# Designs tried in a protein design run: peptides against a protein of PDB entry 3HUF. Part 27

Target 1, 320 residues: chain A of PDB entry 3HUF
Amino acid sequence: MWIIEAEGDILKGKSRILFPGTYIVGRNVSDDSSHIQVISKSISKRHARFTILTPSEKDYFTGGPCEFEVKDLDTKFGTKVNEKVVGQNGDSYKEKDLKIQLGKCPFTINAYWRSMCIQFDNPEMLSQWASNLNLLGIPTGLRDSDATTHFVMNRQAGSSITVGTMYAFLKKTVIIDDSYLQYLSTVKESVIEDASLMPDALECFKNIIKNNDQFPSSPEDCINSLEGFSCAMLNTSSESHHLLELLGLRISTFMSLGDIDKELISKTDFVVLNNAVYDSEKISFPEGIFCLTIEQLWKIIIERNSRELISKEIERLKYA

## One batch from the design tools (peptide; aimed at target 1 K45)

Design b2_p15_2_s1 (made by RFdiffusion4, then SolubleMPNN; from b2_p15_2, 5 letters changed)
Fold by OpenDDE base, seed 1:
Structure b2_p15_2_s1 (fold): chain B 320 residues (1-320), chain A 15 residues (1-15)
Amino acid sequence: as target 1 above (320 residues)
Amino acid sequence: SEEEEEEEKEKKELE
């Protein structure tokens, strides 16, 4: 989201979130969803127009800002952005930091991009929320992205957390739920006066973790917790691979259970399978190898003695 | 204009 602040009290000492939309900026406008009052004698009654575009799909993957358009409203002294005069037809900016000078005002409006990218675990929830979140200037998607800051957990009553949720947790993404999204949808009016009134996702996250025993106390408790162990996995999902890497596992990949030869078994402590393969092939598992699902692995990982638990299971099956 | 004179004053107060 774009946030504006200014020096010299020209914004009344307040920071403001700018959502996608059009804003008239000037001395003689009233602060609302489409106007930004700036208090300086050097600023025209109606000085500039700011237009913030909705996020692009690319912005979800890059964490780039919504495009920021600035147009001078035919003022005597014009408008500058990053010390450059805005062109007569207006200019568009993709920089994360904008110094906006209105006329000869000695104080600048500083616009900065606060990165927020929300990944969804569920396509139905994405379909439900994407439009509203995009209107907040928040990129949304399903696929993992290095720009992802927040992850919407799929709440299915009585189900285990998904691999996506596990991975989002371990990569220190803020896990949020539908209650947070609902709250975000209501903040448009309150954040006009104070950008600090933006709901803290960390409080939502803390509440989710506190109320769900499927989460460890911290990501740090799980990161590299299985260092020194080796696993083989079916080449299925990138998220599953990245999850196992974050656990500190050495990972070998195979394409089918038939590729699990004696050499692979000799180098591998356990095999990680998806639920479908685990359930269908349970009878045909190679002797002397511990096979488990990611969900079964997660149940071990969240325990304080995870290394001992895994070691015992490996030993039990090697000597059976 | 009165606005320009006030702008020059604001600028001078910050210089």
Scores: peptide ipSAE 0.027, ipTM 0.697, DockQ to the pose 0.035
OpenDDE base, seeds 2, 3, 4, 5: peptide ipSAE 0.024, 0.024, 0.026, 0.024; ipTM 0.680, 0.679, 0.686, 0.685

Design b2_p15_2_s2 (made by RFdiffusion4, then SolubleMPNN; from b2_p15_2, 6 letters changed)
Fold by OpenDDE base, seed 5:
Structure b2_p15_2_s2 (fold): chain B 320 residues (1-320), chain A 15 residues (1-15)
Amino acid sequence: as target 1 above (320 residues)
Amino acid sequence: SEEEKLEKEEKEVLE
């Protein structure tokens, strides 16, 4: 999201979130959803127009800012952004930091981009929330991205956490739920005067982890916990691969269960399968190898003695 | 792939 602050007292010492939309900036406007009052004798009554676009698809993957347009409203001394005069038709900016000078005012408005990108675990929740979040200047998507800061967990009572949730936890994204999204939707008016009034996602995350026994105490408890072990997996999911890498596993890939030969078995401690293959092919598993799902693996990983538990299962099947 | 499926689903939801 875009946040503005100002030098001196020209914004009354307050910070403000700028959501996608259009703002008239000047001395003789009242602060509301479409106006920014700036207190200086050197600023015109109506001085500039700020227009913030909704996030692009690219912004979800890059964590880049919503496009920021500045237009001078035919003022005597113009408007500058990063010491450059704004063109007559206005200019657009994709920099994360903007120093906006209105006329001859000795104090600047400082706009900075705070990255917030929300990944959803399922398309249904994305469909429900994407429009509202985009109107807050928050990029949203389903795919994994290095720019993702938050992950929306689907609350299904009695179900195991998804691979997406597991991976989001291990990569240290802030896991949130629908309750936090509801809070975000209601705060739009309150943050006009004070950007600090934005709800804390970290509190939501702490509550989720505290109330769910499927999470370890920290990602660090699981990261590299299986260092020295080797697994094979079906080449179906990049997210599953990344999850297993974060566990410190050496990973081999195969295309079908029929490709699991004696050579692969000799180099592999266990095979990781998706639920569909595990359930359908359980009768045809290769002899002498331990096969499990990611969810079954996760249940072992969250235990304090995970290495010992896995070693026992490997030994049990190697000598059977 | 699962990723291609997610890309398609993402596009269908966000368009």
Scores: peptide ipSAE 0.118, ipTM 0.791, DockQ to the pose 0.014
OpenDDE base, seeds 1, 2, 3, 4: peptide ipSAE 0.111, 0.107, 0.109, 0.117; ipTM 0.785, 0.783, 0.780, 0.789

Design b2_p15_2_s3 (made by RFdiffusion4, then SolubleMPNN; from b2_p15_2, 7 letters changed)
Fold by OpenDDE base, seed 5:
Structure b2_p15_2_s3 (fold): chain B 320 residues (1-320), chain A 15 residues (1-15)
Amino acid sequence: as target 1 above (320 residues)
Amino acid sequence: EEEKKEKEREKKELE
């Protein structure tokens, strides 16, 4: 999201979130969803127009800012952004930091991009929330992204957490729920005068982790916890592969259970399968190898003695 | 005359 602050008292010592939309900026406007009052004798009554675009799909993957357009409203002394005079037709900016000078005002408006990208685990929830979040200047998507800052966990009562949730947790992404999204939707007016009133997602995250026994105490408890072990997996999910890498596993990939030969078995401690393959192919599992799902693996990983538990299961099946 | 009107608008915007 874009946040503005200013030097001196020209913004009344307040920070403000700028959501996608159009703002008239000037001395003689009242602060609302479409106006930014700036208090200086050197600023025109209506001085500039700020236009912030909704996030692009690219912004979700890059964590880049919503496009910020500045137009001078034909003022005597013009408008500058980053020491450059704004052109007659307005200029658009993709920089994360903008120093906006209105006329001869000695104090600048500082606009900065606070990166927030929300990944959804569930496509139905994305469909429900994406529009509202985009109107807050928050990029949204389903696919893994290096720019992802927050992850929406699907709350199905009594279900195991998904691979996406597991991976988001290990990546140290802030896990949130629908309650946080609902709260974000209601604060839009309250944050006009004070951007610090934006709800803290970390409190939501702490509550989720505290109330769900499927999470370890920290990602650090699980990261590299299986260092030195080797697994094989079906080449089906990139998220699953990345999750297993974060556990410190050496990973071999195969296309079918029939590709698991004696050579692969000799180098592999266990095989990780998705639920569908595990349930359908139980009868065709290779002899002498421990097969488990990612969910079963996760249940072991969250235990304090995860390495000992895995070792016992490997030994049990090598000698069976 | 247009330049005078523009200067008067500018003056009124800064006042």
Scores: peptide ipSAE 0.043, ipTM 0.660, DockQ to the pose 0.072
OpenDDE base, seeds 1, 2, 3, 4: peptide ipSAE 0.043, 0.036, 0.030, 0.033; ipTM 0.657, 0.626, 0.664, 0.700

Design b2_p15_3 (made by RFdiffusion4)
Pose (drawn by RFdiffusion4):
Structure b2_p15_3 (pose): chain A 301 residues (1-255, 262-274, 288-320), chain P 15 residues (1-15)
Amino acid sequence: MWIIEAEGDILKGKSRILFPGTYIVGRNVSDDSSHIQVISKSISKRHARFTILTPSEKDYFTGGPCEFEVKDLDTKFGTKVNEKVVGQNGDSYKEKDLKIQLGKCPFTINAYWRSMCIQFDNPEMLSQWASNLNLLGIPTGLRDSDATTHFVMNRQAGSSITVGTMYAFLKKTVIIDDSYLQYLSTVKESVIEDASLMPDALECFKNIIKNNDQFPSSPEDCINSLEGFSCAMLNTSSESHHLLELLGLRISTFMKELISKTDFVVLNGIFCLTIEQLWKIIIERNSRELISKEIERLKYA
Amino acid sequence: EEEELEELEEEELEK
């Protein structure tokens, strides 16, 4: 999401999260959901218009920011963005850092993008919540993305967690649920500062894994728990390969060396396992000679 | 002057 702050006291020492929509910025304007007051001698009463476009699907995958547009409102001393004078018809910016000078004000309004892309585990969940989050400037999606910062697991209805959840836990993504989304549905009209929504997501994640037999204590204990082992799978997607890599496994992708060298076959007279079955062992027992001894029992037998 | 700025403001916010 987009955030602005400034040096000096021109924003009253406060930062602000800007959602998609339009803001009028000026010396004689009150701070509300659509106005930003910036006090300095050279800033016009109504000085600039900031327009932030809603996110595209591509931004969920690239981590790119919502398009940020600035229009100078025919002012006495002009508007610059990253030292470029804003012409009539305005300019649009896709960079993640913007230094915005209003008039001759010696202090710049510094706009920066904080990464936040939310992956859902369920299509009905994505359809229900996507428009809400997009209006906050938060790209969403279902498929795997390297720009995802948060993952929404389904209601753990007393049942096993999905592979998407296991994968998000291993790659150190913050796992959140419906309750955090309900919190996000509170905040569009609000004027809140930088990092206001992020800590609650971490609190939600820490609470989810507590007293939960689908999770161990940390991603750290899960990572490289099967080192020294090897495996094989059919047309492994790069995500499943990365998931198995994170477990410390050696992997052989296939379309007498696929059988005796390979300890087990991971699926979607050879010995086979699902990732769902592998996760049950990855948690269960204690040590490296115990949590990887149940998997060593399933191989010999 | 204030009335003109308010009208300009409304027009800019509608865009």

Design b2_p15_3_s1 (made by RFdiffusion4, then SolubleMPNN; from b2_p15_3, 8 letters changed)
Fold by OpenDDE base, seed 4:
Order: structure tokens, then sequence, then C-alpha cells
Structure b2_p15_3_s1 (fold): chain B 320 residues (1-320), chain A 15 residues (1-15)
């Protein structure tokens, strides 16, 4: 989201979140959803217009800011952004930091992009929330992104957490739920005066982890926990591959169970299968190799003695 | 799988 602050108390010492939309900036405007009052004698009554666009798809993957447009409202001394005079028709900016100078005001408005990019695990939840979050200037999507800061876990009571959730956790992404999204929707008006009123997602995350026994205490408990072990997996999911890499596994890929030859078995401690293959081909598993699902692996990984548990299971099947 | 997610994402964001 865009946050503005200013020097010399020209914003009354407050930070403000700017959501997608249009703002008239000036000395004689009243702070509201479409106006930013700036207190300086050097600033025109109506000085500039800020327009923040909704996030683009590209912004979801890059963590780039919503486009920030600045137009001078035909003021005597103009408007500058990053020491450059704003053009007659206005200019658009994609920089994460903007120093906005209104006329001859000795104090600048500092706009900075606070990265917030929310990945959803579930299409239905994305459908429910995407529009509202985009109107907050928050990029949203389903796909994995290096720009992802938050991950919305699906609340399915009694189901195992998804691979996406597991991976998000190991990546140290802040896992949130619908309760946090609801809070984000409600604070939109209150944060006009004070950006600090935004709810802390980290507290939500802590509560989720604390109250869900499917999570270890920290990602660090799982990261590289299986260092030195080797697995084979079907070349189906990049996310699953990345998850296994974060566990410290050496990974071999295969296209079908029929590709699991003696050579692969010799260098592999266990085979990771998706649920569909595991359930359908359980009877046809190669002899002498431990096959499990990612969810089964996760249940082992979250245990304190995960390495011993895996080792025991490998030994059981190699010597059977 | 990524293509499927892309299609689903595109569908959801177009609604």
Amino acid sequence: as target 1 above (320 residues)
Amino acid sequence: EEKKLEEEEKKVLAE
C-alpha cells in the first residue's frame, strides 16, 4: 500500500494510507477519502491531484507499487516528484519512494510503498476478497510469487493443511485467515487519519499457528530438517518441489511410477506422491521403497523426532 | 498445474 508522511508537520504529524483512487491535495481541502490537507502557506488551496491505480497482475509477481499519478493543478510554482517537475499533463510513477514537493514548500511529502501482496490458497476465497483487496491497493492471486507477503489459509475444519499452506509457512510468509481480511476491510476509513491503525497481520499469524496443531512452532524447525535424505517425486508441482527443497531434500523427478528403476531406488530414501497417485496405485508401489504423500510427510516433519521417524520407516522397507 | 492456477486466477479476477 502507499503510505504518505511529511516533514515539518505539514501532514499534522500523521501518516496516511493512500488506497487506489483520486485525491485532491492542498491547503484548503479537508481530509477525507478523496482529499489530503497539507498545512503550509506555500501550498495552493488545491495544489495537486494524486491518483493511485489499482494493482496490476505484474505487481502481484514483482511486488511493485500501484501506479502513482501526480498532476499539478496549475499552481504558480508547480509540483515536483523526486526533484523533477511534474509535466503539464501529469506524470505517473512506479518508484517505491516518492518525494513530493508542493510548490515552494520546504517540506516534502514522502510517499513510500509498503509491500503487501496476498496469495490465496483457495480460488473461492480469492473470488470473495480480491476486489476489496485490490481497492486497498493490495495485489492478490493464487500463484506462487516471490513478492507474496501474506498467505490466506483456507479454513477447512478437520482437513489437512494444503501444500500451499505448508510452503507458505516454510517461506516465512505471514499466514492469515478471513478474520484478518475482514479487519482490513473495516479499517479503510479509520486509517485515513492514521496509517498505524492498520491491523497487525503478525498477531493473526501467531494465533493461527498457536491454535493449529498442524504447524510446528516455527519454520526453522522444519527447514533443512531432512538434510542428507533423498527423495523422488512425480514432476507435477513446482510448489511441491520447492517445499521438499526447503526441507533440505535431494530431489529426483520421474514421470510415472514405472520409471522407478533400481538405480533410482538405490539413490532414493523415499518417494513422494500426490494423493491421487497414492490412492490409485497403492497396490502397485515398487517393493523396497517407502512411498508417502506430502501430507503424510508433513505429519512426520512437524514431529520433534522427524529424522528418526523417517529413518525408521526407510529402514523398515529397505530391509523387508 | 500452474496453467490451471493461472486460468482459475484469471477467471476469478475477471468476475
Scores: peptide ipSAE 0.192, ipTM 0.824, DockQ to the pose 0.016
OpenDDE base, seeds 1, 2, 3, 5: peptide ipSAE 0.187, 0.175, 0.181, 0.192; ipTM 0.823, 0.816, 0.819, 0.825

Design b2_p15_3_s2 (made by RFdiffusion4, then SolubleMPNN; from b2_p15_3, 6 letters changed)
Fold by OpenDDE base, seed 4:
Structure b2_p15_3_s2 (fold): chain B 320 residues (1-320), chain A 15 residues (1-15)
Amino acid sequence: as target 1 above (320 residues)
Amino acid sequence: SEEEEEKKEKEELAK
């Protein structure tokens, strides 16, 4: 989201979130959803127009800011952004930091991009929330992104957490839920005067982890916890691969259980399958190898003695 | 004057 602050108390010492939309900026405007009052004698009554665009799909992957357009409203001394005079037709900016000078005002408005990109695990939830979040200047998507800051966990009571949720957790992404999204939607008007009124996602995350026994105490408890072990991965997603990598596993990828020969068994500690293959082929598993799903693996990984549990199961099958 | 006020604002920035 875009946040503005200013020097010399020209914004009354407050920070403000700028959501996608159009703002008239000037001395004689009243602060509201479409106006930014700036208190300086050097600033015109109506000085500039700020227009913030909604996030692009690219912004979700890059963590780039919503496009920030600045137009001078035909003022005597113009408007500058990053020491450059705004063009007659206005200029658009994609920099994460903007120093906006209105006329000869010695104090600048500092606009900065606070990165917030929300990944959804569930397409239905994305469909429900994406429009509202985009109107907050928050990029949203389903696919993994290096720019992802938050991950929406689907609250299905009694269901195992998804691979996406597991991976998001290990990546140290802030896991949030629908309750947090609801809070974000309600604060839109209240944060006009004070950007600090935005709800803390970390508190939401802490509460999720604390109240859900499917999470370890920290990502650090699981990261590289299986270092030194080797697995074969069959018919799993890229997220599953990345998850297993974060566990410190050496991974071999195969297309079919038929690719698992005696040589592979000798070099592989266990086989990871998706649920569909596990359920359908359970009777046809190769002898002498431990086969499990990601969800079954996760249940072991969250235990304090995960390495011992895995080792015990591997040994049991090698000597059987 | 607006110029005097601009001068005062600059003086405040220099403090």
Scores: peptide ipSAE 0.033, ipTM 0.686, DockQ to the pose 0.031
OpenDDE base, seeds 1, 2, 3, 5: peptide ipSAE 0.031, 0.031, 0.031, 0.031; ipTM 0.681, 0.668, 0.673, 0.672

Design b2_p15_3_s3 (made by RFdiffusion4, then SolubleMPNN; from b2_p15_3, 6 letters changed)
Fold by OpenDDE base, seed 4:
Structure b2_p15_3_s3 (fold): chain B 320 residues (1-320), chain A 15 residues (1-15)
Amino acid sequence: as target 1 above (320 residues)
Amino acid sequence: EEKELEEKEKKVLEE
């Protein structure tokens, strides 16, 4: 989201969130959803127009800001952004930091992009929330992205957490739920004058982890916990691969269970399968190898003695 | 799988 602050109390010492939309900026406007009052004698009554676009798909992957357009409203002394005079037709900016100078005001408006990009675990939740979140200037998507800051866990009480949720946790993404999204939707009007009223996602995350026994206390408890072990997996999911990498596993990939030869077995401690393959082919698993699902692996990893548990299962099956 | 997610994402964003 875009946040503006200013020097010299020209914004009344307040930080303001700018959502996608159009704002008239000036001395003689009243703060509301479309106006930003700036208190300076050097600023025109109506000085500039700020237009913030909704996030693009590219912004979801790059963590780039919503496009910030600045137009001078034909003022005597113009408007500058990053020491450059705004062009007659306005200019658009994709920099994460903007120093906006209105006329001869000695104090600048500092606009900065606060990184917030929300990944959803399922398309149904994305469908429910994407529009509202985009109107907050928050990029949203389903695919993994290095720019993701938050991950929406679906609250299905009693279901196993998904691979996406496991991976989001291990990569230290802030896991949130529908309650946080609802709160974000309600604060939109209240944060106009005080950006500090944005809900704390870390509090939501802490509550999720505390109340769900499927999470370890921290990602650090699981990261590299299986260092020195080797696994093989079906080449099905990039997220699954990345998850196993974060566990410190050496990973071999195969295309079918038939590709699991004696050589692969000799180099592999266990085989990770998706649920569908595990359930359908459990009768035909290769002898002498430990096969498990990612969910079964996760249940072992969250245990304090995960390495010992896995070692025992490997030994049991290799020497059986 | 990534392509399927892309198609699902695109569908949701076009609705």
Scores: peptide ipSAE 0.063, ipTM 0.718, DockQ to the pose 0.016
OpenDDE base, seeds 1, 2, 3, 5: peptide ipSAE 0.030, 0.057, 0.056, 0.062; ipTM 0.519, 0.703, 0.711, 0.717

Design b2_p15_3_s4 (made by RFdiffusion4, then SolubleMPNN; from b2_p15_3, 4 letters changed)
Fold by OpenDDE base, seed 2:
Structure b2_p15_3_s4 (fold): chain B 320 residues (1-320), chain A 15 residues (1-15)
Amino acid sequence: as target 1 above (320 residues)
Amino acid sequence: EEKEEEEKEKEELEK
C-alpha cells in the first residue's frame, strides 16, 4: 500500500494510506476519500492530482508498488517528483519512494510503498476476496511468490492443515484467516485519518498458532529438524519438494511406485506419498521401507522428539 | 523584493 507523510505540519503531522483511486491535492480541499488537504501558503487551492492504479499480476510476483500517477493542475510553479518536473500530461511512477514537491513549498510530501502480497491456498477464497484486496492496493494470487508476505489459511473445521499452509509457516510467512480479511474490509475509512490504524496481521497469526495444535511454537523448531535423513517422493508438487528441503531432507524423486528399486530403498529412510497414492496403493508398498503422507510426516515433525520418532518407525519396519 | 514575493504569494492564494 502507498503511505504518504510530509515534512513540517503540511499534512497536520499525520500519515495517510492511499488506496487505488484518484485524489485532488491542494490547500482549499477537505480531507476525504478523494481529497488531500495540504496546509501551506505556497501551494495552489487545487495543486495536483494523484492517481493510484490497482495492482497488476506482475506486482504480486515482484512486490512492486501500484503505479502512482501525478498530474499538475496547471499551477504557476508546477509539481516535482524526485526533483524532476512533472510533464503537462502527468507522469507515472513505479519507484517505491517518491519525494513530491508542490510549487515552492519548502516541505515535501513523501510517498513510500509498504509491501503486502497475499497468497491464497485455494481458488474459491481468492475469487471471494481478490477484488476487495486489490481495491486496497494489495496484490493477490494462488502461486508461491518470493514477494508473498501473507498467506490465507483455509479453515475447514476439523481438517488437517494443507501442504501450502505448512510451507508458508516454514517460510515465516504471516498466516492469516478470513477474520483478518473481514477486518481489512472495514478499516478503509478509518485509515484515511491515521495510517497506524491498519490492523497488524501478526496478532491474527499469533492467535492462529495459539488456537491450533497442528502448529509448532516456531518455524525454527522444524527447519532442518530432519537433517541427515533421506526420503523419496513422487514428483507431484513443487511445494511438497520445497517443504521437505526446509526440513533438511535429502530428496530423491520417482514417477511411480514401480520405479522404487533396491538401490533407492538402500539409500532412503522413508517414502513420502500423496494421500491419493497412499490410500490406493497401501497393499503395493515396497517391502522393508517406511511409507507415509506429508500430513503424517507433519504430525511427527511438530513433536519435540521428531528425530527419535522417525528413527523408531524406520527401525520397526526394517526388523519386521 | 519581500513585498513582491508576498504579492505573488497573495496572487497565488487568490487563484
Scores: peptide ipSAE 0.050, ipTM 0.728, DockQ to the pose 0.046
OpenDDE base, seeds 1, 3, 4, 5: peptide ipSAE 0.048, 0.046, 0.047, 0.047; ipTM 0.750, 0.748, 0.742, 0.773

Design b2_p15_4 (made by RFdiffusion4)
Pose (drawn by RFdiffusion4):
Structure b2_p15_4 (pose): chain A 301 residues (1-255, 262-274, 288-320), chain P 15 residues (1-15)
Amino acid sequence: MWIIEAEGDILKGKSRILFPGTYIVGRNVSDDSSHIQVISKSISKRHARFTILTPSEKDYFTGGPCEFEVKDLDTKFGTKVNEKVVGQNGDSYKEKDLKIQLGKCPFTINAYWRSMCIQFDNPEMLSQWASNLNLLGIPTGLRDSDATTHFVMNRQAGSSITVGTMYAFLKKTVIIDDSYLQYLSTVKESVIEDASLMPDALECFKNIIKNNDQFPSSPEDCINSLEGFSCAMLNTSSESHHLLELLGLRISTFMKELISKTDFVVLNGIFCLTIEQLWKIIIERNSRELISKEIERLKYA
Amino acid sequence: EEEEKAKEENEEEKE
C-alpha cells in the first residue's frame, strides 16, 4: 500500500495511507477521504492531484506498486517528483519511493510503497474478497508468488490444513483469516497513518496457531526437521521442491538409484507419502530422534 | 469541479 509522510510539520507530523482513487492536495483544503492539506507559503490553495490506480494481477506476483500519478494544477511555483518538474498532462510513477515537492516548499512529501500482497487458499474466497482488497491497493491471487506477504487460510472447520497453508507457514508468511479480512472491510473511508493495518494481521496470525494441532509453535522448529533424509517426486513444482527443501530433505525429481538411495516418495514396491501425511509427522513427536523416528518407522516397515 | 476551482484560485494568486 502507498503511504505519505513529510519532514517539518507540513503534514502536521502525521503520515497517511493513500488508497486507489484521487486526492486534491493543497494549502487550503481539509483532510478527508479525498483531500490532503499541506501548509506552506509557496503551496497553492489547490496545488496537486494525486491519482493512484488500482492494482493489476501482475503486481501480486512482482510486488510492484499501484501506479501513482501526479498532476500540477496550474500552480504559481510548480510541482516536482524526484526532482523532475511535473509537466502538463501530469506524470505517472511505478517506483516505490517518491519525493514530491510542492512549489518552493523546503520540505518534500515522501511517498513510499509498503509491500502487501495477499494470497487466498480458495477461489470462492478470492472472488468474494478481491475487489474489496484491490480498492485498498492490495494485490491478491491464488497461485504461489514470491511477493506474497499474507496468506488467507480457509475456515479451519475442525479439519486438516491445506498444503498452501503449510507452505505459507514454512516460508514465514503471515497467516490470516476471515476475521482480519472483516477488519480490512472497515477502512476505505478512513484517514489512518502508516502501518495501521499490519500489526492486527500479526496478532491474528499469533492467535490462529495458539492451541492449534495443525501447527507447531513456530516456523523455526519445522524448518530442517528432516535433515539427513532424502526423497523423490514426479515433476516437482518449484514450490513443492522448496517446501521439501525447507524441511531439510534431499530431493530427486523424476519424469536402482531412485529406489535404494531415496528414503521415500512424495506424491502430488516403493514407499509413498503425501505432504499432508508428512506434515502430521513433522509436528507429532519431540526430538530429532523422535519426530524423525516415526518417519524412520514407516520406512523400515 | 475541483480542477476548475483550482484554476480560478491559481490565476488570482499569479496576479

Design b2_p15_4_s1 (made by RFdiffusion4, then SolubleMPNN; from b2_p15_4, 6 letters changed)
Fold by OpenDDE base, seed 4:
Structure b2_p15_4_s1 (fold): chain B 320 residues (1-320), chain A 15 residues (1-15)
Amino acid sequence: as target 1 above (320 residues)
Amino acid sequence: DDDELAKKENEEEKK
């Protein structure tokens, strides 16, 4: 999201979130959803127009800012952004930091991009929330992105957490839920005067972890917890592979259960299968190999003695 | 004209 602050109390000592939309900026405007009052004698009553675009799909992957357009409203002294005079037709900016000077005002408006990109695990939830979140200047998507800051966990009561949720947790992404999204939707008007009124996602995350026994106390408890072990997995999802990598596993990939030969078994401690293959093929599993799902693996890795648990299962099947 | 006022005020602040 874009946040503006200013020196010299020209923004009344407050920070403000700028959502996608158009703002008239000047001395003689009232702060509202479309106006930014700037208190300085050195600025025009209506000095500039700020237009913030909705996030692009690219912005979700890059963590780039919503495009920030600045137009001078035909003022005598113009408007500058990063010491450059704004062009007569306005200019657009994709920099994460903008120093906006209105006329000869000795104090600048500092606009900065606070990165917030929300990944959804569930496409239905994305469909429900994406429009509203985009109108807050928050990029949204389903795919894993290095720019993701938050991950929406689907609250299905009694269901195992998804691989996406597991991976998001290990990546130290702030896991949030629908309740947090609801809070975000309600604060839009209240944050006009005070950007600090944005709800803290970390408190939501702490509450999710505390109230769900499917999470370890920290990602660090699981990261590299299986270092030194080797697994084979069916080449199904990139997220599953990345999850297993974060556990410190050496990973071999196979295309079918028929590819699990004696050589692979000799190099592999266990086989990770998706639920569909596990359920359909459980009767035909190769002898002498520990096969499990990612969800079963997750249940082991969240235990304090995860290494010992896995070792026991491996030994049990090697000597059977 | 607000821009003329702003100019005068800026000229006064520089004195």
Scores: peptide ipSAE 0.029, ipTM 0.679, DockQ to the pose 0.084
OpenDDE base, seeds 1, 2, 3, 5: peptide ipSAE 0.025, 0.026, 0.022, 0.027; ipTM 0.669, 0.667, 0.660, 0.687

